# Peptides against a protein of PDB entry 7BDX, part 96

Target 1, 212 residues: chain A of PDB entry 7BDX
Amino acid sequence: EMGAAACTLLWGVSSSEEVVKAILGGDKALKFFSITGQTMESFVKSLDGDVQELDSDESQFVFALAGIVTNVAAIACGREFLVNSSRVLLDTILQLLGDLKPGQCTKLKVLMLMSLYNVSINLKGLKYISESPGFIPLLWWLLSDPDAEVCLHVLRLVQSVVLEPEVFSKSASEFRSSLPLQRILAMSKSRNPRLQTAAQELLEDLRTLEHN

## One batch from the design tools (peptide; made by RFdiffusion4, then SolubleMPNN)

Design b2_p14_2_s4 (from b2_p14_2, 8 letters changed)
Fold by OpenDDE base, seed 2:
Structure b2_p14_2_s4 (fold): chain B 212 residues (1-212), chain C 212 residues (1-212), chain A 14 residues (1-14)
Amino acid sequence: as target 1 above (212 residues)
Amino acid sequence: as target 1 above (212 residues)
Amino acid sequence: PFIPEEIPLEMQRL
């Protein structure tokens, strides 16, 4: 309980750039982010046995951790820190996104995807995550999720890859050969307006790349 | 481990007034401070059975909590919040200071005393804590501590009472009759310069009150 | 253009 409460408050205040800088400027940052990855991994591994209620203190704690990581990645120095000093955490997030089943831990998936999106704002971050083994298959696995918000954030991450020629050129063959086009087309007809728009924009970006 | 790490970071960033305002402006503040008191109490109660190492994660967690409370009390809106909305926490701190033996949990005592001192900056806060049952006996109990830093912060809190006529007048008879004058005189001769100065200043303040 | 996303405390409900 107390750990979750403290972490929740830390998440709330981490919406400030100055607070993120203060977190990173301390000698505790590296340890904190190391333990963060381990804690998130332990939580996901616990789900196969015990139906942890989504509203449990442990769930709230892990959500707050994922939120903190997202907010750190929201600013330039935070992205630089994650990509230089916390690569293991990024690897853990990618792994956990693969380990989770469709419809499982939706809120956590969304936060993890948002963190990866924020990391992808930096070319160095985008290069790092896109060069991760199984990254493209992971995107399609996640895109099979029944949750519209998960799918939305997958599409945004895909768009980040597609819009960066230096990254997309390396994976273009695999990307085109494995693209779940029918699924994306179905999303472009979704009743969810955000998902609809994101799918349409991605389809337009892909068409532009095919013509160039 | 993770809870302690998160709480430690929250403590670090709570040195900012803006962060304290952000903590208090959220709907989670009341719950957080309620659990804080309970956690601190549980920790102190655990000490009678298990020799918890001073460097344990649990100890660090409780230190961080006490640090956060101290930092909240360091600003005007934080003091107002504590005295209006978190009186139970203040009562808990007073109780825990009484429950701890001389030389026991020195670091925690110091932080708790610092929080009470910060609360005492407001007349309303000073009135509240000084009107607590057994407050004067508690001060003398704490002043028996072998730790110079504990004693220093006790003397500072005593000075806060003595310097406020509206508060001191109510307790003046009990205060004068129970004053451990020989102990304070011994502290005024301490090799610890901070303790020495604080004891000398208090003795001067007391002499001034006797002559008026 | 990539827009950084901050997670408000209120968004914990998501």
Scores: peptide ipSAE 0.019, ipTM 0.801, DockQ to the pose 0.037
Fold by OpenDDE base, seed 5:
Structure b2_p14_2_s4 (fold): chain B 212 residues (1-212), chain C 212 residues (1-212), chain A 14 residues (1-14)
Amino acid sequence: as target 1 above (212 residues)
Amino acid sequence: as target 1 above (212 residues)
Amino acid sequence: PFIPEEIPLEMQRL
């Protein structure tokens, strides 16, 4: 309980750039983000057994941790810190996104995808995550999720890859051969306007790249 | 472990006025400070049994909580919040300071005394704590502590009472009748220069009030 | 008691 409350407050205040700088300016940041990854991993591993209620203090604690990572990654110096000093955390997030089944722990998936998207704003971050083993298959695995919000954040991450020539060129063959085109086309017809727009834009971007 | 790490980060960033405002500006502050008091109380109650190592994660967590309260109370709006909305926490701190034996949990006593001192900068705060049941006996109990740093912070709090005529006048009779003068005189001869100075100043202030 | 989740800050790529 108290740990979740403290971490939730830290999550709330971490939406400020000044607070992110303060978090990172101390000698404790490395340890904090190291333990963060371990804690998130332990939580996800525990889900295969007992259905912890989504609204438990433990779940809230992990959501707050993922929220802090997202907010840190929203700031330029935070992205730099994560990519330079906390790569294991990024590897953990990628691994956990693969280990979670479709429809499992949707809120956490969304937060983790938001964090990866924020990291991908930096070219160095985008390179790091896109060069991770199994990244392309992972995107398609996640795009099979029944949740529209998960799929939206996957499409945003896919778009970040497609719009960066230096990254896309390295994976273009695998990307084209494995692209779940019918799934993306179905999303372009979604009743969810955000998902619909994201899918349409991605389809247009992909068509443009086929003509070049 | 992770809770202590998160709370320690929150403690570190709470030294900023902007962060204190952010903590208090959310709808979570009341709950956080309520649970804070309960957590501190539970910790102190557990000390009567098992000697928890002073450097345990649990101890560090409680120290971080007390540190956050201290940092919040260092800011004007934070003092106002504590005095208006979290009086139970102040009552808890006063109670815990009474429940701790001389030499027991010295670091926590120092942090709690610092928080009360910061609250006492506000006249409303000083009135609230000084009108609490057993406040004067509590000061003398704490002044019996073998730790020089505890005694220093007690003397600072005593000075805040003595220097405020509206507060001192209400308790002057009890204060004068119970004053551990020989103990304060001994502190004025301490090898610790901070303790020595604080005791000398208080003795001078008290002498001035006897002539008026 | 549960504390409500915060909305994370998110940046868009320019």
Scores: peptide ipSAE 0.020, ipTM 0.802, DockQ to the pose 0.102; fails the geometry check
Fold by OpenDDE base, seed 4:
Parts: structure tokens; C-alpha cells; sequence
Structure b2_p14_2_s4 (fold): chain B 212 residues (1-212), chain C 212 residues (1-212), chain A 14 residues (1-14)
């Protein structure tokens, strides 16, 4: 309980750039993000046996951790820190996104995807995550989620790859061969307006790239 | 481990007034400070059986909690919050200071005393803590600590009472009857310059009050 | 242009 409360408060204040700078400026940041990855991994591993109630203190704790990572990645120095000094955490987030089944831990998936999206704003971060083993299959695995919000944040991350020529050129062959076009087309007809727009924009970007 | 790391980071960033305002502006502050009191109490109760290593994760966690309370009390809105909305936490801190033996949990005592000193900057806070049952005996109990830093922060809190006529007038009879004058005089000869100065200043303040 | 995201304390369940 107390750890979850402290972590939740830390998440709330991490919405401030100055707070993120203060967290990163301390000698504790490296240890914190190391243990963050381990804690998130332990939580996901525990899901194979226990139906963890989505509202448990443990669930709230890992949500707060994922939220902190996202808010750190929301600023330039935070992205630089994660990409330079917390690569193991990025590897862990990518792994956990692969380990979670469709519909499992939707909130956590969304937060992890938002963190990766924020990391992708940095070209160095985008290169790092997109060059990770199985990255493109992972995107399509995640796009199979029944949750519209998970799919939305997957599409945003896909768009980050597609809109960066230096990154997309490396993945272009695999993208073209594995793209779940019918799934993205179905999403462009979603009743969820955010998902609909994200799918339409991605389809437009892909069409533009086919003509260049 | 993770809870202690999160709490330690929250402590570090709570040195900023803007962070304290952000913590207090959220709907989680009340719950956080409630659980803080319970956690600190549970830790102190555990000391009757286990020699908790001063450097344990649990010890670091409660130090961070006490540090957060101190930093919240360091600003006007934080003092107002504690005195208006977290009185149970103030009661808990006073109780724990009474439950701890001389030389036991010195770092925690110092942080708790610093939090009470910061609360005492607010006249309403000073009134609240000084009107607590057994407050004056508690000050003298704490002044029996072999640690110079504990004694220093006790003397600072005593000085806050002595320098506030509205508060001191209520306690003046009990102060005059129970004052450990020989102990304070001994502290005025300490090799610790901070303790020496604090004891000298308090003795000067007391002399001034005897002549008025 | 990519827009950085701040996360609120409470996520609405979809």
C-alpha cells in the first residue's frame, strides 16, 4: 500500500518537466529505473497464475511505474536518459509487450506503448527500439488486441517508424511483407474516432511512401 | 526495494516548493499522509523485536517518508495542510518520538523533529503540537538522547515554544517546574558548535522571559 | 511533428 501511494504521487508530480529533471539529476535515477524494469517484469510474470484484480495495489503500483517512465520520456532530457542509461528498461518494456496476451493488462500496455512513443520522438530512441529483435512482429501482435486504446497507441508507434525515413528504410521490406493491411483498414472504420483517425493517417502515410 | 526507491525519489523532489504544491493539490495527498503515519508507526513497533539495520530498505523507506513530511512542512501551504488535514500524522509523530528510546533510530528522530519544527513556524501548528498531551515531558525525554543532533532539534523546537508568547504563557508554569536546566547548561558547553549555540540562545531567551 | 505526452494519474477505462 505505502509503496503504491508513494509511487502514485511520484507519477503525478512527474507530469512536470522540472520534476523529471530533478529525478534525473539525482544519483538515484539509474537504480530507480533498473528496479522499475524488474518490478514490471515480476508483475507480468505473476499474471500466469493469479488473476490480479486490475484495481489491486500491485496493479496501481505498476501503472504508476509505467506512468513515470512515460512522463520521463515526455521531455528531451528524459528521452536522452532512457536511451543512453536505461536501455535495459526499454528492452524490458518491449519484452513485456510481447509476453502479455491480447486483452491482458490493457492499462499497462497503453502506458508502456505511450512510453515507447515518447522515446520514439528521439531519433536515437526510435532507432534503438525499432532495431530491437522482433520489433515489427511485436507491433502486429499488439495490433491484434481487442482494446481500441492499445491499438491506437500501436498505430501511433507504427506511424513514428513510417514517418522517419532513416528508420523506415531499414524496415521497409519487412513492413511491406507483413503489414496487416486488412486490420488497419478495419480500424479506419472504427467507431472510436481516435482509432479511426490514427488508422486513416497511417494509411495515407503508407500510400505516400509507395509513390516515392 | 521498489517502494523505498520511489519514496526516496519523491523525498528528493519534495525539496521543491512547486513539487510540494503538486503533491498537495492532488486527491491522493490525504491518503498518502494517512498511510505514512501508519507505516512509520508499524516500523517503530517492529523495533521491539528486530535490530533493524539502519541501512535496511525499510529504514530508508521510513526516512524518506519522514523527509517528505519535513519538506511539506517547510512551506506555508504544506504547514496549513498538515495542521488542517493531517493532524493524525502529527499525533503519530509525537507518539513515536515518545516510544523511541534514547539513541534508538536517531536519523528518524531528527527528521520527525525537523518536521515538527517546520510545523511550529505556523502559529496554528505550534498551538496544536504544544497542546498535545505530554508535550513538555516529551521534549525533556527527547533531550535525554545521547545524540547531539537529536538534542539540537529538540532545543530548536523548545525555542519555537519559548519565542511565541501566546503558546509559552500556557506552558510557562510547567516549563518552569520541569526545565532540565543543568542539561541545557551542559549542552551550552558542548563541543558540537550547533548544539552549543542552540543551548546558549535558549538560555538567553529564558533569561529574557524571567525578567519580563 | 511528434508531440510528447504527459500521463494523468487516472486513466479512463475504455
Amino acid sequence: as target 1 above (212 residues)
Amino acid sequence: as target 1 above (212 residues)
Amino acid sequence: PFIPEEIPLEMQRL
Scores: peptide ipSAE 0.018, ipTM 0.798, DockQ to the pose 0.034
Fold by OpenDDE base, seed 3:
Structure b2_p14_2_s4 (fold): chain B 212 residues (1-212), chain C 212 residues (1-212), chain A 14 residues (1-14)
Amino acid sequence: as target 1 above (212 residues)
Amino acid sequence: as target 1 above (212 residues)
Amino acid sequence: PFIPEEIPLEMQRL
């Protein structure tokens, strides 16, 4: 309970750039983000046995942690910190996204995907994430999710890759060979306006890349 | 571990007035401060059995919580919040200070006393604290502590009472009858300059009140 | 194209 409450407050205040700077300017940041990864990993590993109620204190705790990471990644200095000093956390987030089944821990997936998207705004971060082993299969695994919000954030991350020629060129062959085009086309027809738009834009970007 | 890390970060950032405002402006503040009191109480109750290493994660966690309360109380809106919305926490802090033996949990005592001092800057807070059952005996119990820093913060709180006529007048009889004058005189001769000064000032204030 | 930063997550009632 208390840990969840403290993390929730820390999440709320982490929406401020000045708070993110204060977090990162201290000697505690490295330890915090290290343990954050471990805690999220432990949570995901615990799901295979017990029906963790989505509303448990532990769930709220982990959501708050993922929210903190997302908010840190929303700030330029936070992205730089994560890419330079907390790569293990990024590895953990990628691993957790791979370990989760479609429809499993939807809210956590969304937060983790948002964090990765924010990190991907930094070219160094995007390179690091996209060069991670199994990254392209992971994108397609995540895009198979029945949840529209998960799919939206996956599409945004895919777009981040596609829009960066230096990154896309390295994986272009694998990307093109495995692209779930029919799935993306289906999303472009979704009743969710945000998902529909994101899928349409990505399809347009992909068409542009095929003509160049 | 993770809870302690999160609380430590929250403590660090709570030194900012803007962060305190952000904490208090949310719907989570009440729950947080409620659980804070419960957590500190549970910690103090656990000391009677196990030698909690002063350096345990739990100790660090509770110190961070007490630090957060102190930092919130350092801000005008934080004092108002505590006095208006978190009186149970103030009651808990007073109770814990009474439950602890001389020399026991010195660091925690200091933080809690600092929080009470900060609250006492608000007249409404000072009234609330000073009108608490056993407040005067509590001050003398705390002033019996061998630790100079504990004694310093007790003297500061005593001075807050003495300097507020509206508060002091209500308890003046009990205060005068039980005042550990010899102890305060001994402190006025301490080798600790801060303690010495605080004791001297309080003795001067008391002399002034006896002449009026 | 400029990729906008995500809006920082406020404390939403989860």
Scores: peptide ipSAE 0.016, ipTM 0.788, DockQ to the pose 0.034

Design b2_p14_3_s1 (from b2_p14_3, 6 letters changed)
Fold by OpenDDE base, seed 3:
Structure b2_p14_3_s1 (fold): chain B 212 residues (1-212), chain C 212 residues (1-212), chain A 14 residues (1-14)
Amino acid sequence: as target 1 above (212 residues)
Amino acid sequence: as target 1 above (212 residues)
Amino acid sequence: SLFEARRERLLSPS
């Protein structure tokens, strides 16, 4: 309980750029983010056996960790740190997103996807995650999720790839051959306005790419 | 390990006033500080049995908690919060300081004493802690510690009491009757310049009070 | 990057 409480406070204050800089400016950041990945991994692995109550301290702890990563990635120095010094954590997040089934751990998925999206704002980060093994299949796996918020963040991540020619060109053939167009079209008709808009924008971006 | 890491980061960033305000501005502060007291208490109670390695994650965790309390108390809004909303935590700190033997948990004692000193900067806080049952005996108990740093912070706390007439007057008789003058005089001859100075200043303050 | 200028960062409030 105490760990979750402390981590939750850290999560809250990590929304500040100055706090992110303070976290990263210390000698403890590396260890923290390495253990973060391990903790998240252990949590996901534990889900196969025990019905972990989503409301557990353990869940809250992991959510806070994912939130911290997201908030760190929201800042330029944080993105740089993650890409330069915490690649293993990024690998772990990608792995965990792949290991989770559709509808499973929705809140955690959202936070992890948000973190990856933020990382994708930096070209180096975008390159790193997009060049990860199985990245394109992972996107479609995640897009199969029934949760609109998960799908929203997947679409945003896809858009980051599509909008960067240097990145898109490397995977364009695989991307085009596997694109779940019907699913994206269905999302463009969603009652969720954010999802609808994201899907529409992506479809427009894709059409633009086909004409160029 | 993850809990200690998160708490340590929180401790580090809590040195900022803005971070303290952010911590307190959330809806989670009350719970955090209540559990903090419980955690510290549990740790101290555990010392009677197991030789807790001072270098353990658990020790680090408790040190970080005490550090956070200290840093919060260093800020005006933090003092206000502690006095208004976290009195139980202050009571716990006083209790734990009394439960610990001379030479036991020196680092933790220092941090807790620092927190109480910071609280004493606020008149309401000073009144609260000084009116705690057994406060004067506690001061002398703590002053018997062989560690110069513990004694330094005790002397600083004593000085806060002595320098506030409204507070001192309430306990003046008890204070004078129990004052370990020889111990303080010995400290005024310490090779530690900070301890020496603090003891000298307190002796001067006490002399001033005797003449008024 | 052009993307950084065009896209909003995401914060996760606790």
Scores: peptide ipSAE 0.207, ipTM 0.850, DockQ to the pose 0.070; fails the geometry check
Fold by OpenDDE base, seed 4:
Structure b2_p14_3_s1 (fold): chain B 212 residues (1-212), chain C 212 residues (1-212), chain A 14 residues (1-14)
Amino acid sequence: as target 1 above (212 residues)
Amino acid sequence: as target 1 above (212 residues)
Amino acid sequence: SLFEARRERLLSPS
C-alpha cells in the first residue's frame, strides 16, 4: 500500500519536466526503470490466475509505474534516456502489449501505448521500437481491441511510423500487405470523436503515401 | 524493492518547492502521510526482533519516507499541511523518537529530527510539538545519543523553543529544572564543528534568557 | 527537431 501511494505521487509530479530531469539526474534512474519493467511483467503474468481486481493496490501501483514511464518519455531527455539506457523496459512494454488479450488491462495498455508514442517522437526511439520483432503484427493485434482509447493510441503510434519516411520505408511492404484497412475505415466512423479523427487523419496520410 | 525505489525518487524530487506543492495539491496527500506514519511505526516496532540490516530495502524505504516528510516541512505550505492535517504523523514521529534507543536507527532519528525542526519554523508547528506530552524529557533523552548529528539536530530543536518567548514561557520551569547543562557544555567542546557551534549558540541564548 | 515538432507529447494524469 505505501509503495503504491508513493508511486502514485511520483506519477503525479512526473508531469513536470523539471521533475523528470531530477529523476534522471540521479544515480538511481537505471535501477528504477529496470525494476519497473520487471514489476509490470510480474503483474501481467499474474493475471492468468486470479482475476486481480482493477482497483487493487497492485494494479494502482503498476498504473503509476506506466504513467511515470509515459511522463518521462514526454520529455526529450527522458526519451533519450529510455532509448539509450532502458531498452529492456521498452522491450518489456512491447512484449506485455502482445501478451494482453483484447479488453484485458485496458488502462495499462493505454498508458504503455502512450509511453511508446512519446518514445516515437524521437527518431531514434521510433527506429528502435519499429525495428522490434513483430512490431507490425503487434499494432494490428492491438487494433483489434474493443476499447476506443486503446485503438486511438494504436492509431497514433501507427501514424508515427507513417509520418517518418526513413522508418516507413523499412517496413512498407509488410505494412501494406497486412494493413487492416477495413478496421481503420470502421474507426473513421466511430462515435468517439477522438478515434474518428485519428482514423481519418491516418487514412489521409496513407492516401498521400500511395500517391507518392 | 520497487516501492523503495519509487519512494527514494520521490524523496529526491521533494527537495523542490514546486514538487512539494504538487504533492499537497492532489487529493492523495492525506492518505500518503497517514500511511507514512503507520509504516514508520511498523518499521521501528520490528527492530526489537530481527536486527534489520540498515541497508535493507525496508530501511531505505523508511528513510525515504522520513526524508519526504522533512522536505515537505521545509516549505511553508508543507508545514501548514502537516500541522493542520497530519498531526498524527507528527505524534508518531515524536513517539518513535522516544522508542528508539541511543545509537539505534541514527539516520532515521536525524531525518525525523530534521522534520520536526522544519515544523518548528512555523510558530503553530512549534507550539504543537512543544505542547506534546513528554516533549522536554524527549529532548534530553535524544541528547544522550552518542551520534553527533542526532545531538546537533536536537540542539537545533531546543534552540527553536528557546528563541520563541511565547513557547518557552510555557515550559520554562520544567526546561530549567531538567536542562542537561553539563551535556551541552561537553558538546560545546566537541570536535564536530557543527555540533560545537550549535551548542555554543544555545549556551549563549540560554545566558541571554537568564539575564532577562 | 522538425520531427519532434510534428507530434504532440502525451502526459498521463494520475
Scores: peptide ipSAE 0.216, ipTM 0.850, DockQ to the pose 0.071
Fold by OpenDDE base, seed 1:
Structure b2_p14_3_s1 (fold): chain B 212 residues (1-212), chain C 212 residues (1-212), chain A 14 residues (1-14)
Amino acid sequence: as target 1 above (212 residues)
Amino acid sequence: as target 1 above (212 residues)
Amino acid sequence: SLFEARRERLLSPS
């Protein structure tokens, strides 16, 4: 209980840029983010076969960790830190997103996707995650999720790839051959306005690329 | 391990006034400080008979908690919060200081004494802790500690009492009858300059009170 | 990058 409470407070204050800088300026940051990945992995592995208790201390703890990573990645120096010094954590997040079934651990998926999106704001970060093994199949796997918020953040991540020519060119063939166009089109007709907008914008970006 | 790491980071950032305000502004602060007291108490109770492993995750966790309390109390709004909304925690700290033997858990004692000192900066806080049952005997018990840093912070807390007439008058009789004058005099001759200075200043303050 | 200039960061509220 105490660990979860402390981590939750840390998550809350990590919304501040100054706090993120303070976290990263300490000599304990590396260790913290290293064991963060391990903790998240252990949690996901423990979910095999049981109903996820969303209200458990363990769940809250992992949500807070994912939230902290997201908020660190929201800051330029935080992105640099993650991409340069905590690559294993990024790899872990990608792996966990692949391990989870559609509809499973929705809240955690959202947070992890938010973190990856923030990492993708930096070109180096975007390159790193997009060059990860199975990245394109992972995007489509995640886009099959029934949750609108998960899908929203997947679309945003896809948009990061599409808007960066240097990154898009490396995966263009695989991307075009496997693009779940019908699914994206369906999302553009969603009743969820955020999802609808994101899908529409992505479709526009894709059209622009087809004409160039 | 993860809990200790998260708590340690929270401790580090809590040195900022803005972070303290953010912690207190959240709806989770009350719960956090409530279970903090319980966690500290459980730790101290677990020490019965065994060598304190200073390097354990549990120890680090409790040190961080005590540090957070100290840093919260360093800020005016934090003192108000503790005195108004977390009295049980203050009572717990006082109790734990009484339960520990001289030379036992020195690092934790220092942190807890620092927290009480900070609380004593506020008149309401000083009144609260000084009116606690057994407060004067507790001071002398702690002053018997062989550690110079523990003794230093005890002397500082005693000074807070001595410098506040409204508080001192309530305990003056007990204070004068039980004052370990010889111990304080010995400390004024310490090789530790901080302890020496604190003892000398307190002796001067006491002399001033005897002439008034 | 062009994306960095155009995209807003995401914060996760606790």
Scores: peptide ipSAE 0.229, ipTM 0.850, DockQ to the pose 0.070; fails the geometry check
Fold by OpenDDE base, seed 5:
Structure b2_p14_3_s1 (fold): chain B 212 residues (1-212), chain C 212 residues (1-212), chain A 14 residues (1-14)
Amino acid sequence: as target 1 above (212 residues)
Amino acid sequence: as target 1 above (212 residues)
Amino acid sequence: SLFEARRERLLSPS
């Protein structure tokens, strides 16, 4: 319980850029983010079947960890840190996103996707995650989730790929051949306004690429 | 391990006034500091005999917790919070300081004493801790510690009592009757310059009170 | 960078 409480407080204050700088300026950051990945992996592996996040200290703890990663990645120096010094964590996040079934661990999945989106703001970060084995299939796997928030953050991550010619050109053939266009079209008609907008924007971006 | 790492990071960033304000402005602070006291108590009760702090996750975790309390108490709103809303934690700290033997858990003892010193900056805080049962005997018990840093922070806490007439007057008879003057005199000759100075200052303060 | 300016960061409030 105490660990979860401390982690939750750390998550709350990590919304500040200055706090992120303080975390990363110390000598504890490397160890912390190494253990973070291990902890998240252990949690996901402990799930039996289609089990959702339990309202437990363990679940809250992992949510806080994912939130901290997200908030670190929201800052330029945080992105640099993650991409240069904590790549194993990024690999872990990608792996865990693949290990989870549609509808499973929705909140965690959203937080992890938000972290990857933030990493994608940096070209080096986008290059790293997009060059990960199975990245394109993973995006489509995640886009099959029934949760609108999961799908929203997947679409945003896809947009990061599509909007960067240097990255998109490397995977353009695979991307076009596997694109779940009908799914994205369906999302453009969603009652969720955020999802609807994201899907519409992505469709426009894709059309622009096809005409160029 | 993860809890200890998170707590250590939280400790590090809690050195900032803005972070303390953020912690206390949330809805998690009350619960956190309640559990903090319980955790520290559990740790101390787990010690067998004269055992020192082990280089363990548990020890590091408790050090971080004590550090957080100290840093919160370093801020005016933090002192107000502790004195108004977390008195049980202060009671716990006082109790634990009494439960520990001289030379036992030195680092923790120092951190706890630092927190009490910070609380003593506020008149309400000083009143609260000094009116705790057995406070004066506790000070002398702690002053028997062989560690100079422990003794230093005890002397500083004693000085807070001596310098506040409203507080000192209530315990003046007990204080004078039990004062370990010879011990303080010995400390004024310490090779530790911080301890030496603190002891000398306290002796001067005591002389001033006797002449008034 | 211009690249970073093209995207809005996301925060995860607790």
Scores: peptide ipSAE 0.211, ipTM 0.846, DockQ to the pose 0.071

